# Peptides against a protein of PDB entry 6GMG: the designs that were tried, part 58

Target 1, 331 residues: chain A of PDB entry 6GMG
Amino acid sequence: DSDDRVTPPAEPLDRMPDPYRPSYGRAETVVNNYIRKWQQVYSHRDGRKQQMTEEQREWLSYGCVGVTWVNSGQYPTNRLAFASFDEDRFKNELKNGRPRSGETRAEFEGRVAKESFDEEKGFQRAREVASVMNRALENAHDESAYLDNLKKELANGNDALRNEDARSPFYSALRNTPSFKERNGGNHDPSRMKAVIYSKHFWSGQDRSSSADKRKYGDPDAFRPAPGTGLVDMSRDRNIPRSPTSPGEGFVNFDYGWFGAQTEADADKTVWTHGNHYHAPNGSLGAMHVYESKFRNWSEGYSDFDRGAYVITFIPKSWNTAPDKVKQGWP

## One batch from the design tools (peptide; aimed at target 1 Y62 G250 N276 L285)

Design b2_p18_5_s4 (made by RFdiffusion4, then SolubleMPNN; from b2_p18_5, 10 letters changed)
Fold by OpenDDE base, seed 3:
Structure b2_p18_5_s4 (fold): chain B 331 residues (1-331), chain A 18 residues (1-18)
Amino acid sequence: as target 1 above (331 residues)
Amino acid sequence: VPVQSKISPEQLRARLSR
């Protein structure tokens, strides 16, 4: 399905980006120009600017997921995911709300479920947890110390995550991060790592054994966060797109947005970096474009998706792919 | 590993124009 995917060519290390263009509230540029920006701003390892490698350029060419891939250092596993769901709103709307004109019952229920997710609260939960993790990392020089710190932090906050199993994605995420084990990465030292965040938009109705209505309009019960923790079981996410509701209709399998470790307290001012599709400059899709969106535009998503999750992973502190401040566009 | 799936440029523009 990506036979026409092409790896973008190398860009000279010192080549400055061309200006981004405004696009529906986003800053937009072609992938090659993003590489230029990336090399100037995000490429630093141990304070040294780096040219994006062929491998990294290949990762990037995968589209939106490629942006997260190149910046996180690994293909997203999505195991440590958070969301917020308003159960009371959902129940109330189902009870007291009415389908819109021409809206089927299944469509109504799917829509109500989608609207019952709070993207901002989900994002804030992920940030809260990332902050706890970062505190636990800061003075820990082995995994045992990190885990002890983490448990202590959670206990102090009376956080339900303290009850998670030791093998849960929450506690195992660090040890399962390749860059944590790399000599030039964490080198098995938690204090050399930091928590980062990305987001995934996807479709809830992925169960092939479910009704066609759920595949078309969403599964209201799927991918809800656990009460108290906010954790979403992502094990059933197989990157299956929404089923068409009319002939000729097609939907995207997913969208990924990179946030990193921005310290901006106002969610609305945070910047999310994402791509439109895999890079196919000689194909019908054309060249990949990279977008930098504010949270409002990112969190709105598309009709292709009815779920959003905010995922925590880790990168070495020596990487500059997740700076405290991200500037939208160029210059 | 999965790539972002194909949609037409027109469909993509329509989504972004929201």
Scores: peptide ipSAE 0.367, ipTM 0.896, DockQ to the pose 0.761
OpenDDE base, seeds 1, 2, 4, 5: peptide ipSAE 0.273, 0.346, 0.271, 0.253; ipTM 0.855, 0.893, 0.850, 0.831

Design b2_p18_6 (made by RFdiffusion4)
Pose (drawn by RFdiffusion4):
Structure b2_p18_6 (pose): chain A 331 residues (1-331), chain P 18 residues (1-18)
Amino acid sequence: as target 1 above (331 residues)
Amino acid sequence: MSRFTGADANRITAHNQS
């Protein structure tokens, strides 16, 4: 009867996954089967396949956060985040639009703020920033050389990110990556690391001391990107879900999607990996399923989340959890 | 993917916040 979280069992390294295909832009498989796929195409350490460890299987079993946790080797901090927001559209639709049939002003403002975000440009911004970071660390063998290379290209590119504080989440992103300092990871050598991207969907109204309207309908001033840089301050994100509007209405507090470092130029052809919930085949929610969605399917989101952030972190180049290509389903 | 609602969403949220 227990809806307790269980860790999926170990899968032999030679066991191939059952086949599955995408339907209308999304593919799904039970977590036990995804572990088989992951071991075949994502588990490589210096080109050698590996079995998903007991610890990794435990991390993965926590739901949508599990895929990102496993692939990055760290529970997601969301410290360095980017998004796009049309300030002019937001201000215009507020002073020119009107609430629809059956909206409070708080609900109207919350929705308009939500629709003013552009997840394609947000992802595109994280893409170009991650590319600058990767070029900065290509031949840099110490952090100082990396930071010099990073600032040089940002200044020449007139990127407002050049004026970020030395201790900001942006400039400290590499040094604060645990695997960067590990001897078996980056070993304090930026050239052994790689920038990767994942996404977080979440709710804007997370201040418990705010009005109920913001908790139920959203806070338009919350989690807006800074101008010029597109940085999103994630420090006030506390994994608090949207409050219900009627009794019995349940919401999920967040969703994580793993992109990695795919080379596909078409943002709509990129694949995003995420789970539905924690693993509980003997319980109420059932077994965890891993979803592989095209970008538009991922960025469609749900009413649970009115905010999207595209996050940059680093993994060692020796890993294969962020390959150039990601294929939905199997084979 | 269908959205989780009601008791199921509450279970997921409770687990996430644990």

Design b2_p18_6_s1 (made by RFdiffusion4, then SolubleMPNN; from b2_p18_6, 10 letters changed)
Fold by OpenDDE base, seed 2:
Structure b2_p18_6_s1 (fold): chain B 331 residues (1-331), chain A 18 residues (1-18)
Amino acid sequence: as target 1 above (331 residues)
Amino acid sequence: MERLTGEAANKVTNYALS
C-alpha cells in the first residue's frame, strides 16, 4: 500500500545533481537527485529556473506516473492515445500458429496479440500527429483558428483523423488542458502551447466480466487502435493490473514514460524518463528512483503489461519540461 | 479515466531493469 508514501523534501534551487548511475544502458538516480536535475534543466518558466514546488514534489512522489505528472502539469487523462497493430500478422499467427509447450490457448492468443503491436510505429504515429498539431498551433490565436488549421492540415495529408467528431479526444484535447486556460500558461492562446508525448504501459485484460483467462493472459481484442487514425479507446483502462497466473505472483497496474517534445529523428536515440515506484524511503519499497531510458529499453516494457499507448497532451511553450534535446543522465 | 489514489499508484517494479 501507499500509506508510507513520502513527499521528497525541497532541494535548494542552485544545488547541482550528483552523477547518475548507469544501469543496463539506462541512467538511474534517486528521486531527490532527479529533483535537482529537474530544477537545473526542466524547471524553467519563461527562461527562469524555478524550485520544484511542494505540490510538484508530491505529484512526483507517486512514481512513474509522477514523472509524467510533474512534467505535463496535470494528472494523465490518456484520452488522446495512439498505437499500431498488425491485424494481418495477428490473424495469420492465430490461424497457423500453435501454443508453445505448456502454454494454454488463452495464453497463446494473448501473447500473439501483444506481439502484434508495434511500439515504434505507434510512437511514430504519435509524433506525426503531434507535428500536425504543432503546425496548427503556430499561428492560431483562438481555439476556432486552431481547429480550422487542424482540419486543413489533415485534409492536405489525407489523414483519417479529419473524419473524427468535433467532440473526439483529438479535437477536444487542447480545450481540456488546464494549462491552456491558465493566465500564465496558454491564456487561451493556442500559439502559446505545444504538443508533447508520453507513453503508458498497461494490461489489456481489465474487464471483470470477462473470463479469468483474459485477465491472466490478456484480452486479444482490447485496446486496439482504430484503423487509419491509430486512436486507442482508453475509456476501459481502469488501472487494473494483470491477474496472477500462479500463487504468490503479483503485477503492477501501469508504467508511464515521459518523452516530451524531443526532435531527435532516430527513435532509438530518444530518451524516456520514468520512475520505479512511489517514494517510500522509510518503507519496504525504499526511495523512489528515476530512470532515463532509451526507446529500446522503454518500449520493451515488462510482463506486467501487454499494451503500450503513446499519448499526446499539451504544455505551454514557456515551460522547459519538454525540451528539443534531452540528455541522458548527469552531467 | 479515473484519477489514481495513492493506493492505485504503481507500487513496485517487479523485474530488474535491463
Scores: peptide ipSAE 0.028, ipTM 0.709, DockQ to the pose 0.100
OpenDDE base, seeds 1, 3, 4, 5: peptide ipSAE 0.027, 0.027, 0.027, 0.028; ipTM 0.704, 0.705, 0.705, 0.682

Design b2_p18_6_s2 (made by RFdiffusion4, then SolubleMPNN; from b2_p18_6, 9 letters changed)
Fold by OpenDDE base, seed 4:
Structure b2_p18_6_s2 (fold): chain B 331 residues (1-331), chain A 18 residues (1-18)
Amino acid sequence: as target 1 above (331 residues)
Amino acid sequence: MERLTGEKANLVTSYAQS
C-alpha cells in the first residue's frame, strides 16, 4: 500500500553516516543514513556539498527507482535502453535442450530466453555508447554541434546507431533532459553534460492479451535488443509484475540500479546503488534500505524479473551524483 | 541472497518527445 509511504526527514548537512552493514556481499543501510552519505559524497554542485532537498528526499522515498531518480534528477523514462541477447544460444538451447523435471514447455522457453541475455555485454554496450556520446559532448556548445559530432563518431566506428531516426530516443535524449536546459545545469551547452547509466530489471510477460503461460513464465520474444544497435524497445514496459505461478505467490514490478559514470574498466568492480521498497517506517514494509552492490550482485537479479536493460541519460558535469569512482559502503 | 520484498513504486510520468 503506497499510502504508507513517508518522506524521510532532513539530515544535517555535516552529519556523518553510520557504518554500512554487510549483507550478502553488498553494503546496506537505512535510507536516512544513505541521505547522510549522499550529502557528504554525491550532493556536490560545483564542488560544494548540498543538503538533500525535501523534493529529493521525496523522490528517494519511492525505493529503488527513487535512488536513480534523485541521482539522475528525473524520473526514469527508460527510452534509451540497451541489452545483449545471444540468438544462437537461444535457438540451440530450444532445439537441443529439454525441460527440467516438472518444468512446462512455456517455463522452459521462458527460462532459456532469460538465460540468453548477457547482462555484462549489455552493460558493456551501454558504456560503449555512453563513451561515444561523451566524446561528442566534449567540445559541442550547441545541440547541432553535438549531433554532428555524434554522427561522425558513429560513422568512424561503423556503428549501426548512425542509421537511427533523428527523432529516436538515441538522438533526442539530450534535448529531452530537463537538466540540460537548466541555467545551473547544462544551460543548453552540451559540453556541460555527461552521459550516465542506470539499469532496470523487469518482467517480459506484460502483454495482457497474451497467454497466461507467458505472463507466468515470460515472453521469449519480448524486449529483445535490435541487432547491431543493441537498442531495446521499452514502449511496452508498463511496470506489470510477473503473474503468480502458485497460490499465494507474488512478485514486484521492477528494480532499478544506479551506476552513473564510473570509470572502472572491470565490470565486476563497479558499484550499483539500489533500494528495496518505498519508505514506510510506520507501515508493514518498514523503513527503506539502500544497497550498494557490486555488479555480480546486481546482475544476478531476482526471480521476479527476466529482463535487464541498461539505460543512458544525462546529468550536468557540475553534479557529483555520478563520480568517476564510487566506494562501497561507509567508511 | 536477500530477495526484494514489498511493493515498488509505480509512478507513471509523461515525457514529451522533442
Scores: peptide ipSAE 0.036, ipTM 0.719, DockQ to the pose 0.150
OpenDDE base, seeds 1, 2, 3, 5: peptide ipSAE 0.030, 0.030, 0.035, 0.025; ipTM 0.701, 0.719, 0.719, 0.686; seed 1 fails the geometry check

Design b2_p18_6_s3 (made by RFdiffusion4, then SolubleMPNN; from b2_p18_6, 10 letters changed)
Fold by OpenDDE base, seed 2:
Structure b2_p18_6_s3 (fold): chain B 331 residues (1-331), chain A 18 residues (1-18)
Amino acid sequence: as target 1 above (331 residues)
Amino acid sequence: MPRLTGAAAQKVTDFANS
């Protein structure tokens, strides 16, 4: 229940974190201790440490999305999302495969669709696009220059994104970023911004007008990337959880993982920061915990979700919420 | 592995409202 959510108290700026705890290959800590780490490592604006504001602590308290929210500076809109889907694998498995014992046809199709997504290739595509965007940003002092640079980069790479409409999330993402327009942010100067990445896990079977089977086992046709671009239409994602398949079963609406702008070339060595639930220290859920996971641990996801998307947004270069290197845990 | 428990977040926005 949202009513038991609590905003974590302020932490002194100079308070060092307690050691993180190992948890199934992840580094885990309570939200208050993450705030301490965040203040020491990620809080910097123009090279100066900042105490996490009450507003930022409130954002963080919302759970997994809160980690992405506080680090990106805005609630995730998920408009510029990428994935990779193996259509041939999907078709071949549907044609030649059979449901497992006790598996319904709908369950089989949903599972096959889920297994046809490649999380690593989806992440790689997002990183590729973010790199192109960053090159376009570096020497652009207005949006027009950015867009011109972006088009040139895409043309040089023969990237299908060059054919996107000018109003598409791809071209409009920068102008729609609040921090781009802020005086202390981008100040309308693209060269002050950088592309960053986060990931969302969610359920495909969100259409209330669809069959109950799709809501329970997934919609095999939903949230597929467009060929060539890898863009996912996220307009139908309304944060609706998977429907229960048995009495007493319940599923979570989404999960968010923050990557930022790590330069580690090996995907398996990248660190993803995420939360378990909203902060309810006096409620049944308990205190929010923050996890720093390797890509394998993040991309594994949960049975609650059958889609993963990798989303690009922008932050000011003056922010340190997306450093080149992220160290897992503390110290 | 640790599991998400309850609602992952309480702020629910659809795409149209975001």
Scores: peptide ipSAE 0.036, ipTM 0.736, DockQ to the pose 0.196
OpenDDE base, seeds 1, 3, 4, 5: peptide ipSAE 0.028, 0.030, 0.029, 0.027; ipTM 0.713, 0.713, 0.719, 0.704; seeds 1, 3, 4, 5 fail the geometry check

Design b2_p18_6_s4 (made by RFdiffusion4, then SolubleMPNN; from b2_p18_6, 10 letters changed)
Fold by OpenDDE base, seed 2:
Structure b2_p18_6_s4 (fold): chain B 331 residues (1-331), chain A 18 residues (1-18)
Amino acid sequence: as target 1 above (331 residues)
Amino acid sequence: MPRLTGAAAQKVTDYANS
């Protein structure tokens, strides 16, 4: 329950962050200190530092999703999501594998499905698509030009995305981005926008009409990427957490990690920014902490989740929330 | 390792359901 959530106070624009703390290979800090870093590093609009607004601080206060929210400029819609799934591995393991001692059949199937996803390949696919989109954006001054460029790029690469419907999330994502239409954002000019990436971890067993076993151990068939495109249908993701498998056990509904538009070619060196929980400095959860994790730490996820998706959205190029290089921690 | 707890990441308004 978020009833005890508090919006972090404003930080002076010129206040420098305190050093981050190491935490299991991550860089960790309290949310107020992240705001200080954000103002120094990521807040720039047209090259000018900005104080994080009350609205942005409120968004941030929601925890992991808040980090993605404040940096993307909108609450995540997750419409343009990518993943990679090894169907052959899945089938072979189900056929030839056996449940571990004490593992139910449903638990075995859920685990095998989870293990059949490749987080790195999913991330790589999203980066590939984002690059194609960015090329299509660069010289497009209206949506029609963008779409034409995009189709040409896809055709040249023989990419299956070229066969997507014009109303698909892939082609409609730009027009559905609020900042694209804003006067101080894209102003309906695609060339003012760039593609960015974030990741969502969530639970596959969200169908309340399905078996209890699927809700507890995962739905092996849910949220798989489409062959060729890598697109994941996220329409059934309703932020429903994993069902408890034992008394007193509880799971959280999702985790979000912000990548942005880093150009680091080595996935393992990329930095992912995420939060632990909503900000409740006077509550049982305590103050929100922000983590900057390497890909290995991010992609490891939690037992709360059995799916990872890599989502593309857009931000104005005038924003500095998605720089080419992200430095982990402070200084 | 830090863990997410309970409904700590939930937003009161679920935009994903809209």
Scores: peptide ipSAE 0.032, ipTM 0.737, DockQ to the pose 0.268
OpenDDE base, seeds 1, 3, 4, 5: peptide ipSAE 0.029, 0.028, 0.029, 0.028; ipTM 0.716, 0.709, 0.717, 0.714; seed 4 fails the geometry check

Design b2_p18_7 (made by RFdiffusion4)
Pose (drawn by RFdiffusion4):
Structure b2_p18_7 (pose): chain A 331 residues (1-331), chain P 18 residues (1-18)
Amino acid sequence: as target 1 above (331 residues)
Amino acid sequence: SAPVMTNMTVAALERRES
């Protein structure tokens, strides 16, 4: 009867996954089967396949956060985040639009703020920034050389990110990555690391001391990207879900999608990996399923979330959790 | 702090699948 979270059992390294295919842009498989796929194409350490460890299987079993947790080796902090927001569209649709049939002004403002975000440009911004970071760490063998290389390209590119504080989440992103300091990871050598990207969908109205309207319909001024840099201050994100509008209405507090470092230029052809909920085959929600969605399927989101952030972190180059290509389903 | 997972419920799941 228990809807307790259970850890999926160990899968032998030779066990191949059951086949599955995408339908209308998304593929899904039970977590036990995804572990088999992950061990075949994502588990490599210096080219050597590995079994998903007990610890990794435990992380994965938590739900959507599990895929990102496993692939990055750290629970996601969301410290370095980017998004795109059309300020002109937002200001114009507020002073020119009107609430639709059955909206409070708070609901109208909350929706307009939501629709003013552009997740394609937001992902595109994180893409170009991660590329600058990777070029900066290519031949840099200490952090100082990395920061010098990073600032040099940002200044020459006239990127407002050059003026970020030395201790900001942007410039401290590499040094604050645990695997960067590990002797078996980056060993304080930026050339042994790689920037990767994952996404977080979440709710804007997370201030418990704010009006109910913002908790139920969103805070338009919350989690907006700074101009020029596109940085999103994630410090006030506390994993608080959208408040219900009627009794019995349940919302999920957040969703994580793993992109990695795919080389595909078509943002619509990129694949994003995420789970539906925690693993509980003997319980109410059932077994965890891992979803592999095209970008548009992922960025479609849900009414639970009115905010999207595209986050940059680092993993060692010796890993294979962020390959150049990601294929939906199996084979 | 301890890790946080989604607060998914049967009702929320059914709503999403619909």

Design b2_p18_7_s1 (made by RFdiffusion4, then SolubleMPNN; from b2_p18_7, 9 letters changed)
Fold by OpenDDE base, seed 4:
Structure b2_p18_7_s1 (fold): chain B 331 residues (1-331), chain A 18 residues (1-18)
Amino acid sequence: as target 1 above (331 residues)
Amino acid sequence: GPPVSENATPEALARRRS
């Protein structure tokens, strides 16, 4: 399907971006212009601007996932994912609610499940955990020190994550981060790393052994967060899109949004960077576009997806791909 | 290779917003 994907050409390091344009409440630009912005704003290593490498441009060309890839330094593994689900709301709506006119029971249950997820609370949980991790990383010069700090922080906060197994993705996430091991990255020094966040939207009804109704309207029981921790088991996410409900209908596989490490306390004012599709300037899809959305526009998602997860990973502090403040658009 | 972002346009996606 991506046979016509093309790697965007290099942009001169000092080339300034053209202005972004408004598009449905978000700032939009073509991928080449985003590269220009990225070089001016996000490319810095140890305070020095860098030209986006061919490898990074190739990663970026993958579309929405490419934006997260180029900024995080690795293809998303999604192992440390968080969400918030209101079980009481779900049960109450199922019991007391009724299908809308023309809505099937399966469609009703899928919709109610989708609506029982709270994107804002899920995001806040991820931010909370990232903050704890960042405190644990601070002044920790080896993994053992980091893990000890992390356990202490969790204990102090009476966080259920303290009960996770040592082999859990939660505790192994840092050691499994390639940039942590790189000489010019973390160099195995946790204090040189920081936690960052991205989000994934995807479809719950991916199980081929389940009913057609679940594939069409969602699986109400799939990809729920564990109570207390908020952790979502993402192992069954195989990037399978929603099944069509009518002839000619089609849905896409996923959407990724990059948040990084913004310090804006108001979730609604945070900026999320994402793309529409892989870069195919000579194909039917056309050139890739990059969007910068506020949280409201990001969290609303699309009918293609009924799940949202907020994922934590790590990058070196020397990278500027996750600054404290992100400005929407250009200038 | 790893999965790519599939076909989506802002206009089409806007019509499908939740």
Scores: peptide ipSAE 0.260, ipTM 0.809, DockQ to the pose 0.463
OpenDDE base, seeds 1, 2, 3, 5: peptide ipSAE 0.259, 0.074, 0.228, 0.229; ipTM 0.808, 0.708, 0.817, 0.815; seeds 1, 3 fail the geometry check

Design b2_p18_7_s2 (made by RFdiffusion4, then SolubleMPNN; from b2_p18_7, 9 letters changed)
Fold by OpenDDE base, seed 5:
Structure b2_p18_7_s2 (fold): chain B 331 residues (1-331), chain A 18 residues (1-18)
Amino acid sequence: as target 1 above (331 residues)
Amino acid sequence: SAPVSENVTPESLARRLA
């Protein structure tokens, strides 16, 4: 229940952040302090620092998804999602592997499926596609030019995405981005936009019509990337958490991590920004905390989730919410 | 209403791994 969610108060634009603290290999701070950092580092519009607006603070208060929301400018739609799945590994492990002691067949299959996803390769695929999209955007002053450029880039790379339908999330993603249409955003000019990446962790076993075992241990067949493209059909993701396997056990709905448009070539050195929960300073959950994690700590995820997707969206180049380099923590 | 983030923490992970 999010009834106790509170919008963090405004922070003075000139207020510097307090130092972040280490937390299990991550840099951690309270949400108010993240707002301070955000204003100093990420708030820039056309090179000018901005105070985080009440609306933005409200978005942020939603927790991990709020971090992605405030930085991307929209609530995540997750339509353009990528992952990597090793089908051969999956088949081989199912055939030759054995359940662990006390592990059910369904639990075994769910685990094997989870382990057959490669978060790093999924991330790399998203980065590859984002790079292609950015090249297509660079000198395109209308959507038609962008799409033509995109198709040419894909053809040159013999990328299977070239075969996607014109109405697919891949080709429609830009036009469906609110900031693309905004006067102070893209203003319908693709060259004013850039591709950015965030990640979502979620549970595969969300089909209520499926077996209880799938809901408890995962659906091995759900949310697999399409061969060649790496696209994941996210239409069935309804933010349904994993079902408890024992009394008193509970799992959460999702986790979101913001990457943006970092240029760091080493995936392990990339920084992912995420929150622990919605902001409830007067509630049982307490104040929201923001974490900045390296890829290892982000991609590890939690037992709550057996899927990771890397999603592409767009923001105006005039925004500094997705800088080339992200520094972990403060100072 | 838009879904909110539920409680996912590194501490929770640590407890599960312990």
Scores: peptide ipSAE 0.318, ipTM 0.841, DockQ to the pose 0.440
OpenDDE base, seeds 1, 2, 3, 4: peptide ipSAE 0.298, 0.205, 0.312, 0.029; ipTM 0.821, 0.685, 0.834, 0.705

Design b2_p18_7_s3 (made by RFdiffusion4, then SolubleMPNN; from b2_p18_7, 10 letters changed)
Fold by OpenDDE base, seed 4:
Structure b2_p18_7_s3 (fold): chain B 331 residues (1-331), chain A 18 residues (1-18)
Amino acid sequence: as target 1 above (331 residues)
Amino acid sequence: GPPVSENVTPESLERRRA
């Protein structure tokens, strides 16, 4: 129950964080200590450190989604999402593969579909598109110039995204970003903005009108990327958890990981920041913890989820919530 | 309000997978 959620207290601006601790291959710390790190490393506006505001601390307290929220400046809309799906692998495994011992046909199909997604390729597609967008932003001083630049870049690369509707999330994402319109943000100047990336893990079997088997084991046809573009229609994602497959079993709604705009070319060396649950220091869940994971640990996900999407949004270049290099842990 | 994060603690999830 989220009724016991608490906003973490303010931390002095000059308070240095305590060392992170290793936990299952991740760097882990309590949320209060993450706030300290955030103020030292990520809080900068126009090069000046800022204390995390009460509003930002409240956003952060929402858990894994809160980490993405505080760093992106808005609650995730997930409209501009990318993934990679190997259709040939999927068809081949369905045709030539067999269910494991004790595995139902529906469970087999759900598993094969899950395994046909490539998290690394999905991430790389998002990075590719973000790079194109950043080039389009660089010298554009109004939205029209940005869109013209974007179309030119896509044409040069013969990218299928050039055929998207003008009203699609791809072309409308910038204008729909609150920080783009803020005077101390983008101030309606695209050249003041940059593309950033976060990831969402979620369950495919969310359609309540579908079979119970799809809700339990996944919907093999749901949330696939469009061929050529890699775009995922996220409109049917309502944060519905996987249905229990046995008595007493329960699954959670989603997981979010913040990447930002790291320049590390090796995906395996990129750092993803995420939280365990909403902050409830006086409740059964306890205090929120923040994790910094390498891509290996992030992309593995959990049995709660059979889909991973990589989402693009925008932040002002004056923010330091998405630096070129992210260091795991502290110091 | 918007949805909050449910318990996705690596320790608890790892135990469930084991």
Scores: peptide ipSAE 0.312, ipTM 0.855, DockQ to the pose 0.447
OpenDDE base, seeds 1, 2, 3, 5: peptide ipSAE 0.307, 0.304, 0.298, 0.307; ipTM 0.843, 0.851, 0.849, 0.853; seed 3 fails the geometry check

